Peptides against a protein of PDB entry 6B4J. Designs and how they scored, part 241

Target 1, 315 residues: chain A of PDB entry 6B4J
Amino acid sequence: DITMQWYQQLQDASMQCVLTFEGLTNSKDSQAKKIKMDLQKAATIPVSQISTIAGSKLKEIFDKIHSLLSGKPVQSGGRSVSVTLNPQGLDFVQYKLAEKFVKQGEEEVASHHEAAFPIAVVASGIWELHPRVGDLILAHLHKKCPYSVPFYPTFKEGMALEDYQRMLGYQVKDSKVEQQDNFLKRMSGMIRLYAAIIQLRWPYGNRQEIHPHGLNHGWRWLAQILNMEPLSDVTATLLFDFLEVCGNALMKQYQVQFWKMLILIKEDYFPRIEAITSSGQMGSFIRLKQFLEKCLQHKDIPVPKGFLTSSFWRS

## One batch from the design tools (peptide; made by RFdiffusion4, then SolubleMPNN)

Design b1_p28_1_s3
Fold by OpenDDE base, seed 5:
Structure b1_p28_1_s3 (fold): chain B 315 residues (1-315), chain A 28 residues (1-28)
Amino acid sequence: as target 1 above (315 residues)
Amino acid sequence: SEEEREKRLKELQEKIKQLEKEIEQQEQ
């Protein structure tokens, strides 16, 4: 199908990127290792510095990332670092940057949902200027969270159980699978980050251009989810996360069409979720139920907590 | 509050330091 083809194309592009910088990553040369380390730090530290504290600091971080990707020298760890230090430096930095954005979804957003917005606005702005970083963000996101595509990986005959668990997005360490609550927390963080990216534009960019991966992908994601059989606990959790973060934006964009979809979710899809929900999974189910009922009753979806305001950008 | 922001900044700085160490360990 078209969705799986898109998934595979992004994964192939990501794999090709890894192969391109393999010489840098596999080098035993001391100088090459130093360059790799400096480039990795320069790519990832600025992303880790993203916070809800001030818009001015966020701009500085954005400018630093953009400068690095543009081949300009940047200060990192007290050193001048440039992607020009190695022929494979740009590809490596783009890959590691994209990986780090997704990791912030998996870790930071998973623990602090409001962190989705400052991370997402930087990611969106960088994606606008550097499309390859955006493709790599999707590739990393899809690999860690298949539900972001969305698709549900299936067990294939002859597959090891651990490999199947990893395909589903579980972490498996020392033959121990991740606990369900931790798994869902990480998946939630990544979905929330994605839902934020598709609705946010960097305010200092060229706003005349179309969003490189905009709200139309949010609509597509919802449509695809509704056309799939619900997965126990996962569907209720991630559907809530997605709607809480981007539901207001989708409502504003699609208006009556969005409300028709929300009614369809409540009337047709929600009973299908209920039918597969065990007593131990009622938390996610009830949360989704209450959200849908509240939104339909009030005829409004609230602006998500942590949404960036004009006052944030003046700070 | 300012105190909450300072706390968050400190937590962020600790995460950055940890990330730097992890990167360095991967290169040894």
Scores: peptide ipSAE 0.081, ipTM 0.618, DockQ to the pose 0.011; fails the geometry check
Fold by OpenDDE base, seed 2:
Structure b1_p28_1_s3 (fold): chain B 315 residues (1-315), chain A 28 residues (1-28)
Amino acid sequence: as target 1 above (315 residues)
Amino acid sequence: SEEEREKRLKELQEKIKQLEKEIEQQEQ
């Protein structure tokens, strides 16, 4: 399976990245520990500062992240920090930055769906300039949300239930699995972030270049989902999240082909989702149904709430 | 085979449903 090969390649690259900076992470030296902490802060704090407030602030954050990845010194925590402070500094920063973008999907976007757009446009712009960060974003995303690939992890004989739950994307702490609502909320945030990344380009970059991970991956994702058996609650939830965020962009790009796919979802895929939907899960199903019916009736998919406008970039 | 893939997916769906039920029972 080409999709599983791609998944595994990204995971292998991520693991190799971790090994490359192991010396920095495992160092007992006080100076190395200080450098590690300074680099970690420099990589993660700017991402945490991303907000919907102003385009000018977003540009400042982007420029800071790009400067750090380019080997330039940046101010962080009142100190000058550079990836050149340690031979493993760049690999460490790329990994931690990518991890932080995915974490913002899992936490911030999960709670505030509109936050997907400013995070995604920065991530897309950084990915364009730093492809390795993009690969690491995918690796982190795929590991936390296998539905972003998409694939469904299989239970293997002899596998512990907790390990299987973790493979499915559940958090397991103190032998307690997270509640289904919290799980779906986190998965929704990550899918929404992904759906935003694949459609957004950094407006101050070279727009003549092809998007490093563009809408063709969105089309692929939908095609793969439709070729999979639906999962209870999960499929209805994440399909809605994906289409709400990137459906307008896919409609504009693929036109008639997109509408054929949407009809196929309504006519052929909905009955399969309905057949596995319990009475307690009807909310997610109804939400998806109403969205698709409205879109088909109006022959339009609305621009998602929080989409970045020209006025945002002038602020 | 495609049939084996479908079988695996059905088995996975059932396991997920079981996990969901376990979670729901913990809330009660």
Scores: peptide ipSAE 0.000, ipTM 0.277, DockQ to the pose 0.026
Fold by OpenDDE base, seed 1:
Structure b1_p28_1_s3 (fold): chain B 315 residues (1-315), chain A 28 residues (1-28)
Amino acid sequence: as target 1 above (315 residues)
Amino acid sequence: SEEEREKRLKELQEKIKQLEKEIEQQEQ
């Protein structure tokens, strides 16, 4: 399976990255620990500062992240920080930055869906300039949300139930699995972030370049989801999240072909979702139903709430 | 039936594959 090979390749690259900076992470030296902490803060704090408030502030954040990845010194916590402070500094920063983008999907976007767009445009712009960060974003995303690949992890003989639950993307703490609503909320945030990344480009970059992970991956994702058996509540939730965020962009890009796909979703795939939906899961099902029916009736998919406008970039 | 389900799945997969080819041809 080509999709699973791609998944494994990204996971292997991520693992190799972790091994590369193991010396920095495992160091008992006080100075190395300080450098690690400073680099981690420099990589992650700017991402946490991303907001919908002003385009100018978003540009400042982007420039700071890009400067750090370019080996330039940046101010963090009142100190000058550079990836050149340690031979493993760049790999560590790239990994932690990518991890933080995915965490913002898991946490911030999960709670505030509109936050997907400013986070995604920065992530996309950084990915254009630093392809390795993009690969690491995918690796972290795929590991936390296998539905972003998409694939459904299978239980293997001899596997602990907790390990299987973790593979499915659940958090397990003190032998307690997270509640389904919290799980779906986190998965939704990550899918929404991904759906935003594949359609957005940093407006101050070289727009003549091809998007490093564009809408063609969105089409692939839909095709793969439709070729899979639906999962109860999960498929209805994530399919809605994906289409709400990137459906307008897919419609504009693929036009008639997109509408054919949407009809296939409604006529052929949606009944399969219905067949596995229990009375307690009708919320996600009804939401997807209403969205599909509205889009097909109006022959339009609305621009998602929080989509970045020209006025945002002038602020 | 499970057989009808498998048949519908194959039909859907073929439709999707055809749509993918049509898109790839438009991008060329």
Scores: peptide ipSAE 0.035, ipTM 0.644, DockQ to the pose 0.871
Fold by OpenDDE base, seed 4:
Structure b1_p28_1_s3 (fold): chain B 315 residues (1-315), chain A 28 residues (1-28)
Amino acid sequence: as target 1 above (315 residues)
Amino acid sequence: SEEEREKRLKELQEKIKQLEKEIEQQEQ
């Protein structure tokens, strides 16, 4: 399975990255601890500062992240910080930055869907310049949201139920599994962020270059989902999230082929979702239904709310 | 028709294989 090989390769690369900077993370030295904390702040704070307020501010954040990854000193917490302060500094920063982008999907986008676009355009632009950050974004995303691959983790003989729940993307704390609504909310945020990344290009980059992880991955994702049996509530939720965010872009890119796929979703796949949907899960099902019906009726998919306009970049 | 749906599904599956191959080539 090519998809599973790709998944494992990304996870292995992520694990190797963690091992590479283990000396920095496990150091008992006070200076090393200070460097670690400074690097972690420098990597993560700019991502937390991403907002829908102004394009100029977004550019400043991008330039700061890019400068840090390029080995240049940046100001963080009133101090000059550079990845050159430790031999493992670059690997650590790349990992923590990628982790933070995925966390913004999991937390910020989950609560505020419009936040997907400014986060995604920065992530896409950084990925273009720093491919390793992109691979680590995928690794973090895939681990937290296997549905982003997509695959459905299987229960293996001898596996603890708690470990299986974690593999499915559930948070388990003190032997208590996360509530389904919170789980779906986090998964939705991550899928929406992913759907935004694959369609957005940083406007100040070289637009002649191919997107490092573009809309072809969106097409692949949809195709893989359609080849899988639907999961109760999960498939209806995430398919809606994905199509709402990137459906317009896919429509523009694939035109007639996209509409053929959307018809297949409505005619062949949607009844399979309906068959496994309980009365308590009708909310996600109805949202997907209404979206598909509206899009097919109007022969159009709306531009998603929060999509970045030319006016945003002039602010 | 059911035949048309099956044809469209086969077209989609072929597109998946092509895209997966393209992705694999880009990762090498």
Scores: peptide ipSAE 0.034, ipTM 0.582, DockQ to the pose 0.110

Design b1_p28_1_s4
Fold by OpenDDE base, seed 4:
Structure b1_p28_1_s4 (fold): chain B 315 residues (1-315), chain A 28 residues (1-28)
Amino acid sequence: as target 1 above (315 residues)
Amino acid sequence: KKEEEKKRLEKLRKKIEELEEEVKKQEE
């Protein structure tokens, strides 16, 4: 399976990255610990500062992240920080930065869907300049949300139930599994972030270059989802999230073919979702139904709420 | 019912494959 090979390759690269900076992370030296903490803050704080307030502020954040990844010193916590402070500094920063982007999907976007767009445009722009960060974003995303690949993890003989639950993307703490609503909320945030990344380009980059992970991956994702058996509540939720965020972009890119796909979803796939939907899960199902019906009726998919406009970039 | 669902899935897969080919040709 080509999809599973790709998944495994990204996970292997991520694991190799962790091994590369293990010396920095496991160091007992006080100076090394300080460097680690400074690098971690320098990598993660700018991402947490991303907001929908002003395009100029977003540019400053982007420039700071890019400078850090380029080996230039940046100011963080009142100190000058550079990846050159440790031989493993760049690998560590790339990993932590990628992890933080995915975490913003998991937390911030999950709670505030509009936050997907400013986070995604920065992530896309950084990915264009730093492909390794993009691969690590995918690795983190795929591990936390296997539905972003997409694939459904299977229970293997001898596997602990908790490990299987973690593979499915559930958080398990103190032998307590995460509630389904919280799980779906986190998965939704990550899918929405992914759907935003694949359609957005940093406006101050070279627009002649091909998107490093563009809408063709969105098409692939839809095709793969439709080739899989639906999961109760999960498929309806994430399919809606994906189409709400990137449906307009897919419509513009693929035009007639996109509408054919949407008809296939409504006519051939949606009844399969309905067949596995319980009365307690009707919320996600109804939202998807209403969205599909509205889009097909109007022959249009609305621009998602929070989409960055030209006025945002002039602020 | 299971056989009908299998046939429906096969039909869907074929249609998706056709669309993927159409999209590929459009990008070439």
Scores: peptide ipSAE 0.360, ipTM 0.848, DockQ to the pose 0.896
Fold by OpenDDE base, seed 3:
Structure b1_p28_1_s4 (fold): chain B 315 residues (1-315), chain A 28 residues (1-28)
Amino acid sequence: as target 1 above (315 residues)
Amino acid sequence: KKEEEKKRLEKLRKKIEELEEEVKKQEE
């Protein structure tokens, strides 16, 4: 399976990255520990500062992240920080930065769906300039949300139930599995972030370049989902999230083909979702149903709430 | 029922493949 090979390659690359900076992470030297913490802060704090407030602030954050990844010194916590402070500094920063982007999907976007767009445009722009960060974003995303690949992890003989639950994306702490609503909320945030990344370009970059992970991957995602058996509650939730965020962009890009896909979803795939939906899971099902029916009736997909306009970039 | 569902799934897969080909041609 080409999709699973891609998944595994990204995971392997991520693991190799971790091994590369293991010396930095496991160092007992006080100076190395300090450098590690400074680099971690420099990589993650700018991402946490991303907001919907002003385009100018977003540009400053982008420039800071790009400068850090380019080996330039940046100010963080009142200190000058550079990836050149340690031979493994760049790998570590790229990994932590990518991890933080996905974490913002998991946490911030999960709670505030509109936050997907400013985070995604920065991530897309950084990915364009730093492809390795993009690969690591995918690796982190796929590990936390296998549905972003998409694939459904299978229980293997001899596997602990908790390990299987973790593979499915559930958090398991103190032998307690995460509640379904919290799980779906986190998965929704990550899918929404992904759906935003694939459609957005950094406006101050070289627009002549091809998007490093563009809408064609959105099309692939939909196609793959439709070729899979639906999962109870999960598929209805995430399919809605994806279409709400990037459906308008897909419509504009693929036009007639997009509408054919949407009809296939409604007529051929939706009944399969219905067949596995219990009475307690009707919320996600109904939401998807209403969305599909409305879009097909009006022959339009609305622009998602929080989409960045030209006025945002002038602020 | 299972056979009908299998046929339906195969039909869906075929339609998806056709759409993927159409999209590829549009990008080219």
Scores: peptide ipSAE 0.373, ipTM 0.852, DockQ to the pose 0.866
Fold by OpenDDE base, seed 5:
Structure b1_p28_1_s4 (fold): chain B 315 residues (1-315), chain A 28 residues (1-28)
Amino acid sequence: as target 1 above (315 residues)
Amino acid sequence: KKEEEKKRLEKLRKKIEELEEEVKKQEE
């Protein structure tokens, strides 16, 4: 399976990255520990500062991240920090940066859906300049949210139930599995972030270049989801999240073909979702239903809430 | 019912493949 091969390749690359900077992470040397912490802060704090407030602030954050990845010194915690402070510094920063982007999907976007857009546009712009960060974003995303690939992990003989639950994307702490609502919130945040990344370009970059992971991957994701049997509550939730965030962009890009796909979803796939939806899961189902019906009736997909406008970039 | 569902799934897959081909042709 080509999709599973791609998944595995990204996971292997991520694992190799971890092994590469293991010397930095496992060092008992006080100076190495200090460097590690400084690099980690330099990589992650700017991402946490991303907000919907002003385009100028977003540009400053982008420039700081790009400078760090380019081997330039940046100010962090009142100190000058550079990836050149350690031979594994760049690999470590790329990994931690990618991890942080996905974590913002899992946490910030999960709680505030509009936050997807400013995070995604920075991630997209950094990905364009630093492809390895993009691959690591996918690796982290796929590991935490297999539905972003998409694939459904299977239970293997001899596997512990907790390990299977983790493979499905659930958090398991102290032998307690995460509640379904919290699980779906986190998955929603990550899917929304992904749906935003694939449609956004950093406005100050070279726009003549092809998006490193553009809307064609959105089309692929949609096609793959529709070729899979729906999962109870999960499919309805994530399909809605995806279409709400990138449906307008897909409509503009693929036009008639997009509408054919949407009709196919409504007529052929939606009844399959309905058949597996219990009375307790009707919320996600109804939300998807209403969205599809409204879009088909109006022959339009609304621009998602939080979409970055020209006025944002002038602020 | 299972056989009908299988046929429906096959029909869906075929339609998706057709759409993917149409999109590919537009990008060429």
Scores: peptide ipSAE 0.352, ipTM 0.843, DockQ to the pose 0.904
Fold by OpenDDE base, seed 1:
Formats: C-alpha cells, structure tokens, sequence
Structure b1_p28_1_s4 (fold): chain B 315 residues (1-315), chain A 28 residues (1-28)
C-alpha cells in the first residue's frame, strides 16, 4: 500500500530526527539542559502566540520562526537564542516546532475552529522555506491522528488494549482511556488544521512556487477515505470537518470533479455511514448530511469561518 | 445483502478511480 509506505517513511524520518538530537535531550550537563530549554521555548512560544488579531503580528511571528530556523539569533525569554548553540540544535528545533504546530491543532483548533487558519498559514509558509519541518508536521500529525493519513490502525495479536487505543489516537492515562467526545474533538482540530494547511500560502513568500503539500493531497485524502469502510462516528465527524474547512478550495480547484465526488459521498458512501451509526451518534451523521445537502442544493461550498481576508493582512 | 454491498463498493471504487484519472489529466 503506497499510503502506508508513505506513512512509514515519514515516521522513520521522525524517529531518525529524534535519534540525531538524543545527545541534547539526554544530556545531564546543566548548560546543555539550559540550551535545550531555551531552544524549546524559542521554537514553541511563537507558535502559541499565533492569533486572529492582526496580520502584522502574524508576520512578526513568522519572521521570528524563520530566523530561528535560519541559524539567526532570536530573543526568547529575555535571552538571545540560536540553533548554533548546540550541534543538534537545528534538528531539535525543527522537531519541536513541528510538534507544536500539530499540538495547536489538537488543542487550540479543537476548541476554536477559526484558529486553524492563522496557524495553518504560518505552518504552510514555514514548510515552503523549511521542507523538513513540513515532513515532521506530517509525521506528528499522522502519529496523533492516523485518520489524517488516512488509515485505521488494526488490532494485532498479542497487542495490549492500551497500545491499540493509543494507536487509534486515544489518550490513555492511568489505564483510563479518553472519552469519545474529547477524542473526536482533538481529532477534529488536527484534521481542520491539516485541511487549512493544504490550501493556504504565506502571502509574503514566492507564490509562484508550487505548494509543498497542496490541495492534491486533499483530493487524495477524500479518495482514500471513500475507499475505506467507515468507522462509527469518526468518519462522519472528520469528513465534515475536512469539507467544512477545505471544501470551498477543493470546489474552486477541481470544479466538476469535486461535485462528482460530493455526489458519490451522498449517494454511495452515506448509506454505509448510516448503517454503522447508532442512535446516539446521529448528531455527527446529521451534521454531515445537512452540510452536503445544502452544498449540493446551492451548488456552492461556503468559505469557512475564520478564513483570512485581505483586510486581515492589512491590519 | 453482502453481495449487494460488495457490488456497491466495487462501483464506488470504480467511480473514484475514474475521478482520480480525470483529476490527474486536469493537473497535467
């Protein structure tokens, strides 16, 4: 399976990255620990500062992240921090930055769906300039949300139930599995972030270049989802999340083919979702149904709430 | 029922493949 090979390649690259900076992470030296913490803060704090408030602030954040990744010193916590402070500094920062972007999907976007767009445009812009960060974003995303690949992890003989639950993307703490609503909320946030990344370009970059991970991956994702058996509640939820965020962009890009895909979802895939949907899960199904029916009726996919406009960039 | 479901799935797969080919041609 080509999709699974791609997944595994990204995971392998991520694991290799972790091994490359193991010296920094496992150091018992006080100075090395300080450098590690400074680098971690320098990589993650700017991402946490991303907001929908002003385009100018977003540009400042982008410039700071780019400067850090470029080996330039940046101010963090009142200190000058550079990836050159340690030989593994760049690899560590790239990994932690990518991890933080995905975490913002998992946490911030999960709670505030409109936050997907400012986070995604920064992530896309950084990915364009730093492809390794993009690969690491995918690796982190795929690990936390296998549905972003997409694939459904399977239980293997001899596997512990908790390990299987973790593979499915559930958090397991003190032998307690995460509640389904919280799980779906986190998965939704990550899918929405991904759907935003694949359609957005940083406006101050070289827009003549091809998007490093563009809408063609969105089309692939949809095709792959439709070729899979639906998973109860999960498929309906994430398919809605994806289409709400990037459906307008896909419509503009693929036009007639996009509408054919929506018809396939309604006519051929919906009955399969319905067949596995319990009465308690009808909410997600109904939401998807209503969205698709409205879009097909109006022959339009609305621009998602929170989409960045020209006025945002002038602020 | 199982046979009908299998046929439906095959039909869906075929349609998806056709769309993928159309999209590929559009991108070329």
Amino acid sequence: as target 1 above (315 residues)
Amino acid sequence: KKEEEKKRLEKLRKKIEELEEEVKKQEE
Scores: peptide ipSAE 0.365, ipTM 0.850, DockQ to the pose 0.870

